# Peptides against a protein of PDB entry 3ESW, part 217

Target 1, 322 residues: chain A of PDB entry 3ESW
Amino acid sequence: NNIDFDSIAKMLLIKYKDFILSKFKKAAPVENIRFQNLVHTNQFAQGVLGQSQHLCTVYDNPSWHSIVLETLDLDLIYKNVDKEFAKDGHAEGENIYTDYLVKELLRYFKQDFFKWCNKPDCNHCGQNTSENMTPLGSQGPNGEESKFNCGTVEIYKCNRCGNITRFPRYNDPIKLLETRKGRCGEWCNLFTLILKSFGLDVRYVWNREDHVWCEYFSNFLNRWVHVDSCEQSFDQPYIYSINWNKKMSYCIAFGKDGVVDVSKRYILQNELPRDQIKEEDLKFLCQFITKRLRYSLNDDEIYQLACRDEQEQIELIRGKTQ

## One batch from the design tools (peptide; made by RFdiffusion4, then SolubleMPNN)

Design b2_p26_1_s1 (from b2_p26_1, 17 letters changed)
Fold by OpenDDE base, seed 5:
Structure b2_p26_1_s1 (fold): chain B 322 residues (1-322), chain A 26 residues (1-26)
Amino acid sequence: as target 1 above (322 residues)
Amino acid sequence: SDKELVMKILELKKLKEEGFEEKREI
C-alpha cells in the first residue's frame, strides 16, 4: 500500500488551519468573565487594555498618512534609498528595499527632521538657550494646547531674562510635524505614524521602565525588527539591556493585529521582578485583546497572522537558549 | 556558553550611550 504522503500532508494542513481558526472564534462566556475580572482587579491589566484601545488603531488614519507624506522630503528620502540599494548590488528580492527605506527614515528623522528636547529653549532669548532653563514643575494644558491631545505641560523659567517657557507634551502626532521636537514619547509617536504612512506593518513597544520604541515587520528578514528612532537603531534589541545596562520588567508591543509580550527580545540581563500580574494572566490578556482585534478579518488573514505569531514565539524562545 | 559568547559579541557592538538616563520622562 503506497502511502500517499502528499494527500496526508494536505489533509493535515486543512485540519491544522481549522484548529487555528477555531481559536479565533468569539470568546467563550468563561473567557469574557475571566477578562472582565482581570481588568477590574489588576491595575497593570487595566493599563495594558487602556493602551491597546489607543495604540492599536490610532495610527490607521489615511488623512494623517497623507499629511505625513506631504510634509516629508520624499525626493531626498527615495534618492538616498536608491543610492544605498544600488551600492549593495544584491539580486536579493524586492523585499530588501523596504529595509533600506526604514534605515533611511531613521537617518532622515534623527539627522534632518526631528530634535531632542531635554529642556526647551527660552521663547524670549531664542535658539541654544536651554542651558539657562530651570524647571518649575508641570501643569495642565491651556485652551490652545488642549486642542492637540496634551495631558501635561512642563514649565521652565529662564535664568537670564526671567520669562516662563512652556513645553507642552503633545500626543497629537500631526502637531509634532509642526513642533519637530520632544523626548522618547514624541519621537516614537511620530515615527510610528511615519512608518505606518509608508504602508508598513508597525508595532508600538511600551517599556514599563520609562522608554518606548517601534517594531517593523520586515518581509526580507521575515520577522519583527527592533526600530528606535531616538537611537537611529535598526535590529539592535540588545541596546537597552547590554549597552545601557538598563533594568527592565515588561516590554509590550501594540499593533493593529495584536498585543504581544516582547520582553524576551529586549530583557537579556538585569531583569526586574515581574510582580504586576501573573504570567498566565498576562498571556491570557494579550491573547484575548489580539483575538478581539482580529474579529473582522477573514479566515486566510487570521491563519497567516497566526503562523507569523507562532514563528515569533519560536524566535523569542530560541533567543533564551543560546 | 553560547550565551556568554553572544553577550560578549553584543558588548563589542556597544553603541555609544548618548546620555539617555537623564532624559527619561514619558
Scores: peptide ipSAE 0.080, ipTM 0.498, DockQ to the pose 0.023
Fold by OpenDDE base, seed 2:
Structure b2_p26_1_s1 (fold): chain B 322 residues (1-322), chain A 26 residues (1-26)
Amino acid sequence: as target 1 above (322 residues)
Amino acid sequence: SDKELVMKILELKKLKEEGFEEKREI
């Protein structure tokens, strides 16, 4: 009996696809009960859910993408990408062009477009006066600031003129195209929208220890790539644990197609206690939210994303960012 | 007034310290 290995391989592939698709079927009543109990009893789980409800969908706005593309100097960006691609990119094929684009967007955003704001300049004294600013604390937004999804306003007093300067922490990324300043939150928020506006697969990574960054799915590298707009960093997931010697407990990635614990990519040393949730419950939570985000996708899309998820899990286990 | 602003800021800081505001300064 010649074992038709090709026929067996085809049958195994069909069964594997069916198995993968079965995981994305509507949640069983027991899973819904477990999810509801988890988000009602665990504050960290509630926080992850709340973040997913915003971060997984907010950047999928075509009107915002148009405004971004109209605001950026696309001629400068593509001129620089074409210039760098012409040096080294032709040997690697067209798929590497997008990696050059993301690298130029990192350069453009940090060098030409956006500003870091530890303290605001004094509204009365003008530019380069942040050294004279004393923090008084934070308050709620006023009526104007509230139009731009502002949760908090930092208040500063000028030591020179005595005037008060407000630094509103805007969550509206379109307002950030105007203000062009902020800290990690504003940087990552607007940069996530910028990458999405180029049609890229992007995740927002939240670190529990007060930092945020992006991941971009490189078709050239066939993996999720670390992208930090604050640092102009591409594919350097080690910078926090190694270069900064940062202590961290959780890194959670939020994208349109899923929520993933990416802590293993970034927490290479100085791991803090993971005491906010049980590991099994966090894994369940991320899988459950991911399943909900994929309910409207077709079988082919679900299968492709599941293959991507499997490769990422293998990468995260092996510790080989190849 | 600047005094009312400072008092409101101190009240909000107290509420933050009491765990009513999960506002991270990212």
Scores: peptide ipSAE 0.075, ipTM 0.469, DockQ to the pose 0.010
Fold by OpenDDE base, seed 3:
Structure b2_p26_1_s1 (fold): chain B 322 residues (1-322), chain A 26 residues (1-26)
Amino acid sequence: as target 1 above (322 residues)
Amino acid sequence: SDKELVMKILELKKLKEEGFEEKREI
C-alpha cells in the first residue's frame, strides 16, 4: 500500500490552517468578560491597552507618509543605499536592499537630520548653551504648544542670562520634522513614522524602564529586527541588557497587526521582577488586542501573520536557550 | 597592545555609561 504522503500532508495543512483561523474568529463572551475585567482591575493592562489604541494605528497615515518623504533628502539616502548595496556585490531586486535602506535611514537620521536634547539650548544665548541650563520643572502646554499634541513642557533657566527656555515634549511626529530634536520618545516616534513612510512593517517597542525603540520586519532575515534610532543600531537587541547593563522588566511591541511581549528578545540579564500583571493575563491581553487588530483581514492574511507570530515565538524561546 | 585597546574600549564604555546616567531617555 503506497501511502500517499503528499495527500496526507495536504490534508494536515488544511486542518492546521482551519485550526489557526479558528483562533482569530470573534471573541467568545467569556474572553470579552476576561478582557474587560483585566483592563479595569489591572493598571498595567490598562496602560498596554491605552498605548495600543494610539501606537498600533497612528503611523498608518498616508498624508503623514507624504510629508515625511517630501522632508527627507531622498536623493542622498538612496545614493548612499545604492552605493553600499553595490559595494557588497548584491544584485538589484534582492530582499536585502531593504536592510541597507533601514541602515542608511539610521545613519541619516542620527548624523544628518535629528539631534539629541538632554537640555535645550538657551533661546537667548544661542547654540551649545545647554550646559548652562537648570531644570525648574514641568508644566502644561501653552496655546501654541497644545496644537502639536504636547503632553508636558519642561522649563529651564539659563544660569548665564537668567532667561527661561521651554522644551515642549511634542507627540505630533510632523512637528518633530520641524523641531528636529528630542529624547528617546521623540526619536522613536519620528523614526517609526519614517520607517512606515517607506512602506515597511514596523513596531514601536515600549520598555517600562524608560526607553523606546523600533522593530522592523526584514524579509531578507525573515524575522523582526531590533532598530534603535538613538544608537544607530540595527539587529543589536543585546545593547540594553549587556552593553548598558540595563535592568528591565517589560518590553512590549506595538504594530498595526498586533501587540507582542518581546521582553525575551531584550531582557537577557538583570531582569527586574515582572510583578505588574500575571504572565497568563499579559499573554491573554496581547493575544486579545492582536485578534481585534486583525478582525478586518482575510483568512490568508490572518494565516500568514499567524505563521509569522509562531516563528517569532519559536525564536524567542530558542534565544533564551542559547 | 591588546590590553591598551581593551582599556580604551572600557574607558569609552564607562564614558558612554556616565553619559547615559544623565540622559533622561523619555
Scores: peptide ipSAE 0.077, ipTM 0.546, DockQ to the pose 0.015
Fold by OpenDDE base, seed 1:
Structure b2_p26_1_s1 (fold): chain B 322 residues (1-322), chain A 26 residues (1-26)
Amino acid sequence: as target 1 above (322 residues)
Amino acid sequence: SDKELVMKILELKKLKEEGFEEKREI
């Protein structure tokens, strides 16, 4: 009896598609109750929900994409991308062009566009005066700073002239196109918007231990790729755990199509206690938010995203980048 | 391929089951 393996494979795929689609149906009343109880009783869950309500949607703004593209030196960027792409003789195919674009955007952003700000320069003494700045603490924004989604302003006194310099921590990424300075928060915020403005599939990754970065979905590599604008880093998820010897507990990725615990990609050693939430409750929370983000998608879109999610879960379990 | 997808699904199920058994032994 010749077992028709192709017929069996087709039948298994149909059953699997139906099973996947069943998970993305409208939440049962019991799931809604579990979700509500979790976000009302667990502060970490409430924080993840609050971040998802902002980070999953804020970068899907066509007006902001236009402003970004009008602000960047696109001629320089594409000239450099074309130059690097031409070196490989197109042997890897057209999909690799987007990886070269992301690598050039990392270079351009760090080298030509944005500045790291540990301490601000003195507004009175001018450039390269940050060494003379003493932190006095933080305060709320003034009326002007409040227009640009500013929650905190760091206050510095110049040891040379005695004047006060304000460093507002702006969360408006359009204001960051003007200021062109910040720490990891400002870098990641604006760089996430930049990548989104090129039509890329991007996630914002929040680490509980005071760092943030991006992930980009490479069509060439067919996976999520680590992207850190601060480090000019592409596909180096190990840099935090191995190179920095950083201790970490949670890394959560926020994108338009889902929220994912990506801790296993980045926490390779020196894992801190994961005591903020039960692992089952975190898994449930991320799945529930992801399900809500996909409610308007059709069955084919849901199926394609679910196939991508399962590939990522295999990668995260194996501890190997695919 | 569809075959590779099925194999990955089966492997993912196995890995999830093995990881759940390891958590029961701790």
Scores: peptide ipSAE 0.013, ipTM 0.348, DockQ to the pose 0.230

Design b2_p26_1_s2 (from b2_p26_1, 16 letters changed)
Fold by OpenDDE base, seed 2:
Structure b2_p26_1_s2 (fold): chain B 322 residues (1-322), chain A 26 residues (1-26)
Amino acid sequence: as target 1 above (322 residues)
Amino acid sequence: SDKEQVMFILELEELKKKKIEEKGEI
């Protein structure tokens, strides 16, 4: 009997699709109990859940995407992308154009659009006066600042004029389009929205050791690509562990389609103790949240995303991101 | 291709197996 390998392959693919889809069915009662117990008993798990409820959905706002696209100099951006693509991109096909777009958005955002704010300028003395600013501490938002999802306001006194300057830490990315300044939190927040506004698959990466960045899914590279707006960095996941010699314990990626522990991509050396949660419980938590995020998707979408997840897990195991 | 998809699945299952073996869960 000639083994019809093509028929066997087709049957295997059908059964495998059904098996994958079965994992995304409604959670069993035991999984719901485990999840509830975990988020009520483990503070780190509760934090990951809380972040997922915001970061996985907040950037999927069509009104915000329109405001972003109306605010950016699209003519400049596309002119620069077209220019760089015309040099080197034609040989690699159309999919590389999006990588050039993300690289230009990194350039544009850092050089032309947004500003790093270690200390604010004095509101009275004007520009380039941040050197004269002394921190007095932090307080809650006032009535105006509270309109823009402000968590805290850093208070500074000018050593020259004695006036107080407020630096509100806005979480509203639309307000950040106006203020055009911040630290890693504001940079990553607005830049995540910018990338989403171009219709890109983007994740927000939270590092427990006080840094945040993005990942973009490159169709050209067929993987998640490290993107740090603060550093104007594309595909350099090693910069934290190697270049900065940063010690890290957890990196968690938050996207519309899932929550993923991406620590293995970024923690290459100087790993801190992972003592906040059991590894099995973290894996369960991320999978459970991911399953909930995909509950409304069709079978083909679920299958494609599951294939992407598995490819990423291979990449993270092999260390072949470079 | 169907062949590439099958090879991908087999590779995934082999990596999962190795990871379980390394953890002593078998």
Scores: peptide ipSAE 0.115, ipTM 0.712, DockQ to the pose 0.247; fails the geometry check
Fold by OpenDDE base, seed 3:
Structure b2_p26_1_s2 (fold): chain B 322 residues (1-322), chain A 26 residues (1-26)
Amino acid sequence: as target 1 above (322 residues)
Amino acid sequence: SDKEQVMFILELEELKKKKIEEKGEI
């Protein structure tokens, strides 16, 4: 009796699909109670929820995408992408083109477009005067700065001319297209929007130890790829733990389709205590938020995203064994 | 392919099993 393995495989896949979809149905009353209790009793959970309410949806703005694409030198970007793509002997239509695009966007953003700002230049003395700037502290935004989602303004005094220079920490990424300067927060904020404006699947990664970066989903590599605009880094998740010897406790990725604890990708050594929340509660929280973000999706979209999630979980398990 | 999807599911369940064993939960 030849076992019809193809028939068995089809039956298994049907049952597996139904099982996966069952996890994404409306939350049970007990899950809602657990979620409410968790976010009301745990400050870290409340912080993750608050970030998800912003970071998961803010970059899905078609008006912002248009403004970005109108602001970037697209001719230069695509010329460089096409040049490097052709040099490596790839044909048009290969999924790898997107990897070349992201690599060029990293180059363009760091080299041609955006500036690192530890201290601002003096508004009176002009360019390359940041060395003369003394921090006086931070204050609230003025009426003009408040128009651009500014939470704080760093105040600096010029040691040469005595004038005050303000460095507003803008959270409006459209204002960052004008200012073209900042630290990791401004870099990651605007670069996340830039990647989203090219129609890419992008996540914002928050690290508890005061760093932020992106991930993009490579269709060629069939995985989430580390992207740091500050470092012009592509697929180098080890740079923080290994190269910087950075100590870290949590890395949380925020995207339109989910919230994921990606700590295992980036925390390879020097792990700090994960004492802000129970591991089971963090897992529950991320899954619960992810489930809510997917409530409007159809069964096929939910299933495809769930398969991608499971693939990522496998990768994160294997990466610790290599 | 259906075969690749089945193999993926089997691999996933095997990795989950190994992880449970490593944690001493079984």
Scores: peptide ipSAE 0.086, ipTM 0.683, DockQ to the pose 0.277
Fold by OpenDDE base, seed 5:
Structure b2_p26_1_s2 (fold): chain B 322 residues (1-322), chain A 26 residues (1-26)
Amino acid sequence: as target 1 above (322 residues)
Amino acid sequence: SDKEQVMFILELEELKKKKIEEKGEI
């Protein structure tokens, strides 16, 4: 009896699809109880939930995407992408164009568009006066600053003129298109929105040890790619653990379609104790939030995303970017 | 292809099995 392997393969794929889809059905009462108990009893879990409620959805705003695209020098960006693609991209296929786009956006953002702000310039003395600025502390936002999702304002005094300069830490990425300055938080926030505005699959990665970056899903590489706007870095997940010798405990990625513990991609050495939550509870939490984010998706979308999730889990287990 | 998808699923399930065995959950 010639075993029809093609028929068996089709039957297996149907059964596997059904099995995967069954995992994304509405949560059982026991799962809801476990989730509620976890977020009420574990501060780290509550923090992850709170971040997911913002970071997973805030960047999916078509009006913001339009404002971004109107603000960027698209002619310069695409000219540079086309130039780099014309050198090498034709040999690699059409999907590589998006990788060139992300690399140019990293260049453009760091070199031409946004500025690092350790200390602000003096509002009275003008540009290149940050050296004269002494920190006085932080305070709450004023009535104007509060309009732009400002959590805190850093206060500086100019040693030259004695005037006070305010550095509001805006969380509104549209306000950051105007101010064009900040630290890792402002950089990552606006750059995440920029990538989203080009229709890309992007995640915001939160590191517990005071850093943040992005991941982009490359269709060319068929995986999530590390993207750090501050570093102009593409596909260099090792920079924190190896180059900076940074100690880290948790890296959590937040996207429209899921929340994922990506710690294994970035924590290659000097791992700090993971004592904030049980590993099983963190896994459950991320899966539960991911499941909720996918409730409105169709069966084919759920299946494709689940296959992508499993590929990522294999990558994270093997410790090799294939 | 269906073949590539099946091979991927099999590899994934083998890796999951190995991970369960390493954790002593079986």
Scores: peptide ipSAE 0.091, ipTM 0.695, DockQ to the pose 0.245
Fold by OpenDDE base, seed 1:
Structure b2_p26_1_s2 (fold): chain B 322 residues (1-322), chain A 26 residues (1-26)
Amino acid sequence: as target 1 above (322 residues)
Amino acid sequence: SDKEQVMFILELEELKKKKIEEKGEI
C-alpha cells in the first residue's frame, strides 16, 4: 500500500543523509597523515593545494564585488538581459534569467569591456601598433607593478621608434578593471570575479596544458555549465578536445565549496598521460580539500552540496553533456 | 519529491556498483 512506501522512503532518506554527513565529519588522524604525506611527496598535489588556497577564497571579497558592479555598465547589461528574457525566457520560468545574464556578461566582456593582448601597443606610437613590437623576454616587476600582484613583465621593443613597452602580467583582478587587457589568465581571473560579483556559484577551471576557464552552476539546468570568457562560450565543454583538437591531461575546478577533477567533462579525446599523481590520490586530495572548505557549514548545507556533487559525478560518468 | 530522491539514490548506487565491477575492484 502507498502508506508503506512513504514510510520506507523516509527511513531510507534519513539513513542516507546520515551516511553522506559521515563522510564530511572531521578528518581522522589517518586521513591527515595521508594528506600531509601526499602534499609533501607529490609536486602536483602541492600545486593543487597551493591553487586551492588562493582560488577557492580570493573571489569571496565583498569590497571587490562592489568595485566590479560600480565599474560595469549595469544599465546596458540588464537592458540586454531583459530583452532576451522577454523574447524567449517567460516560457522557461524565472530560473533561466541567470543563464541569460551569464550569456550577456560573456558578450559584454568580450565585445565591450576587455581586450585580447597577444602583443601590447607601443606606449609611444599609440593604438594599433602591436605589429611593430618585438619581444625581448621577461623581467621581474618594478616597484609600481609589484603593488598589483605582478609576477612577470613581458618586455617589447618597438621597431618603429625603438622605445621599450612593458606588459605586466597582473594577477590583481581590480587592476585588470583598469588595464582591460590580457591573455587567458587575465580574462579568466577578472571574469571569475565578475560572475561572483553577481552572487553566482562559480568555479575556476585550471587546465595543466596552459588554459583556464570558468564553470557556473545554473539553477535552470541544475548542473555546472562551461563558461569561457575568451571564446564567449556557454555550455560548450567540447570546444577544446573536439574543435581545437587540444591534447589535455588534467582539468581541476576550484570553488568556495570544493575542488573537483572535471577532466572527464573536457577531455573527450587526445588524452595525455595522467602520470603526475595516482588517480586514487588525486580523488583523495580533492575530497580532503573539499571537506576542509565545508567544515563551517551546517548539516543541511553539507547534505545539499553533497547531493549536487553526486549529481555531477553521475553526469561525468554518463557523459550526458558531452 | 521523496520518490525522486529515492530513485536518485538507487541509480547512484547502481552506477557505483557497475563502475567498481568494470574496474575489477571486486
Scores: peptide ipSAE 0.089, ipTM 0.699, DockQ to the pose 0.250

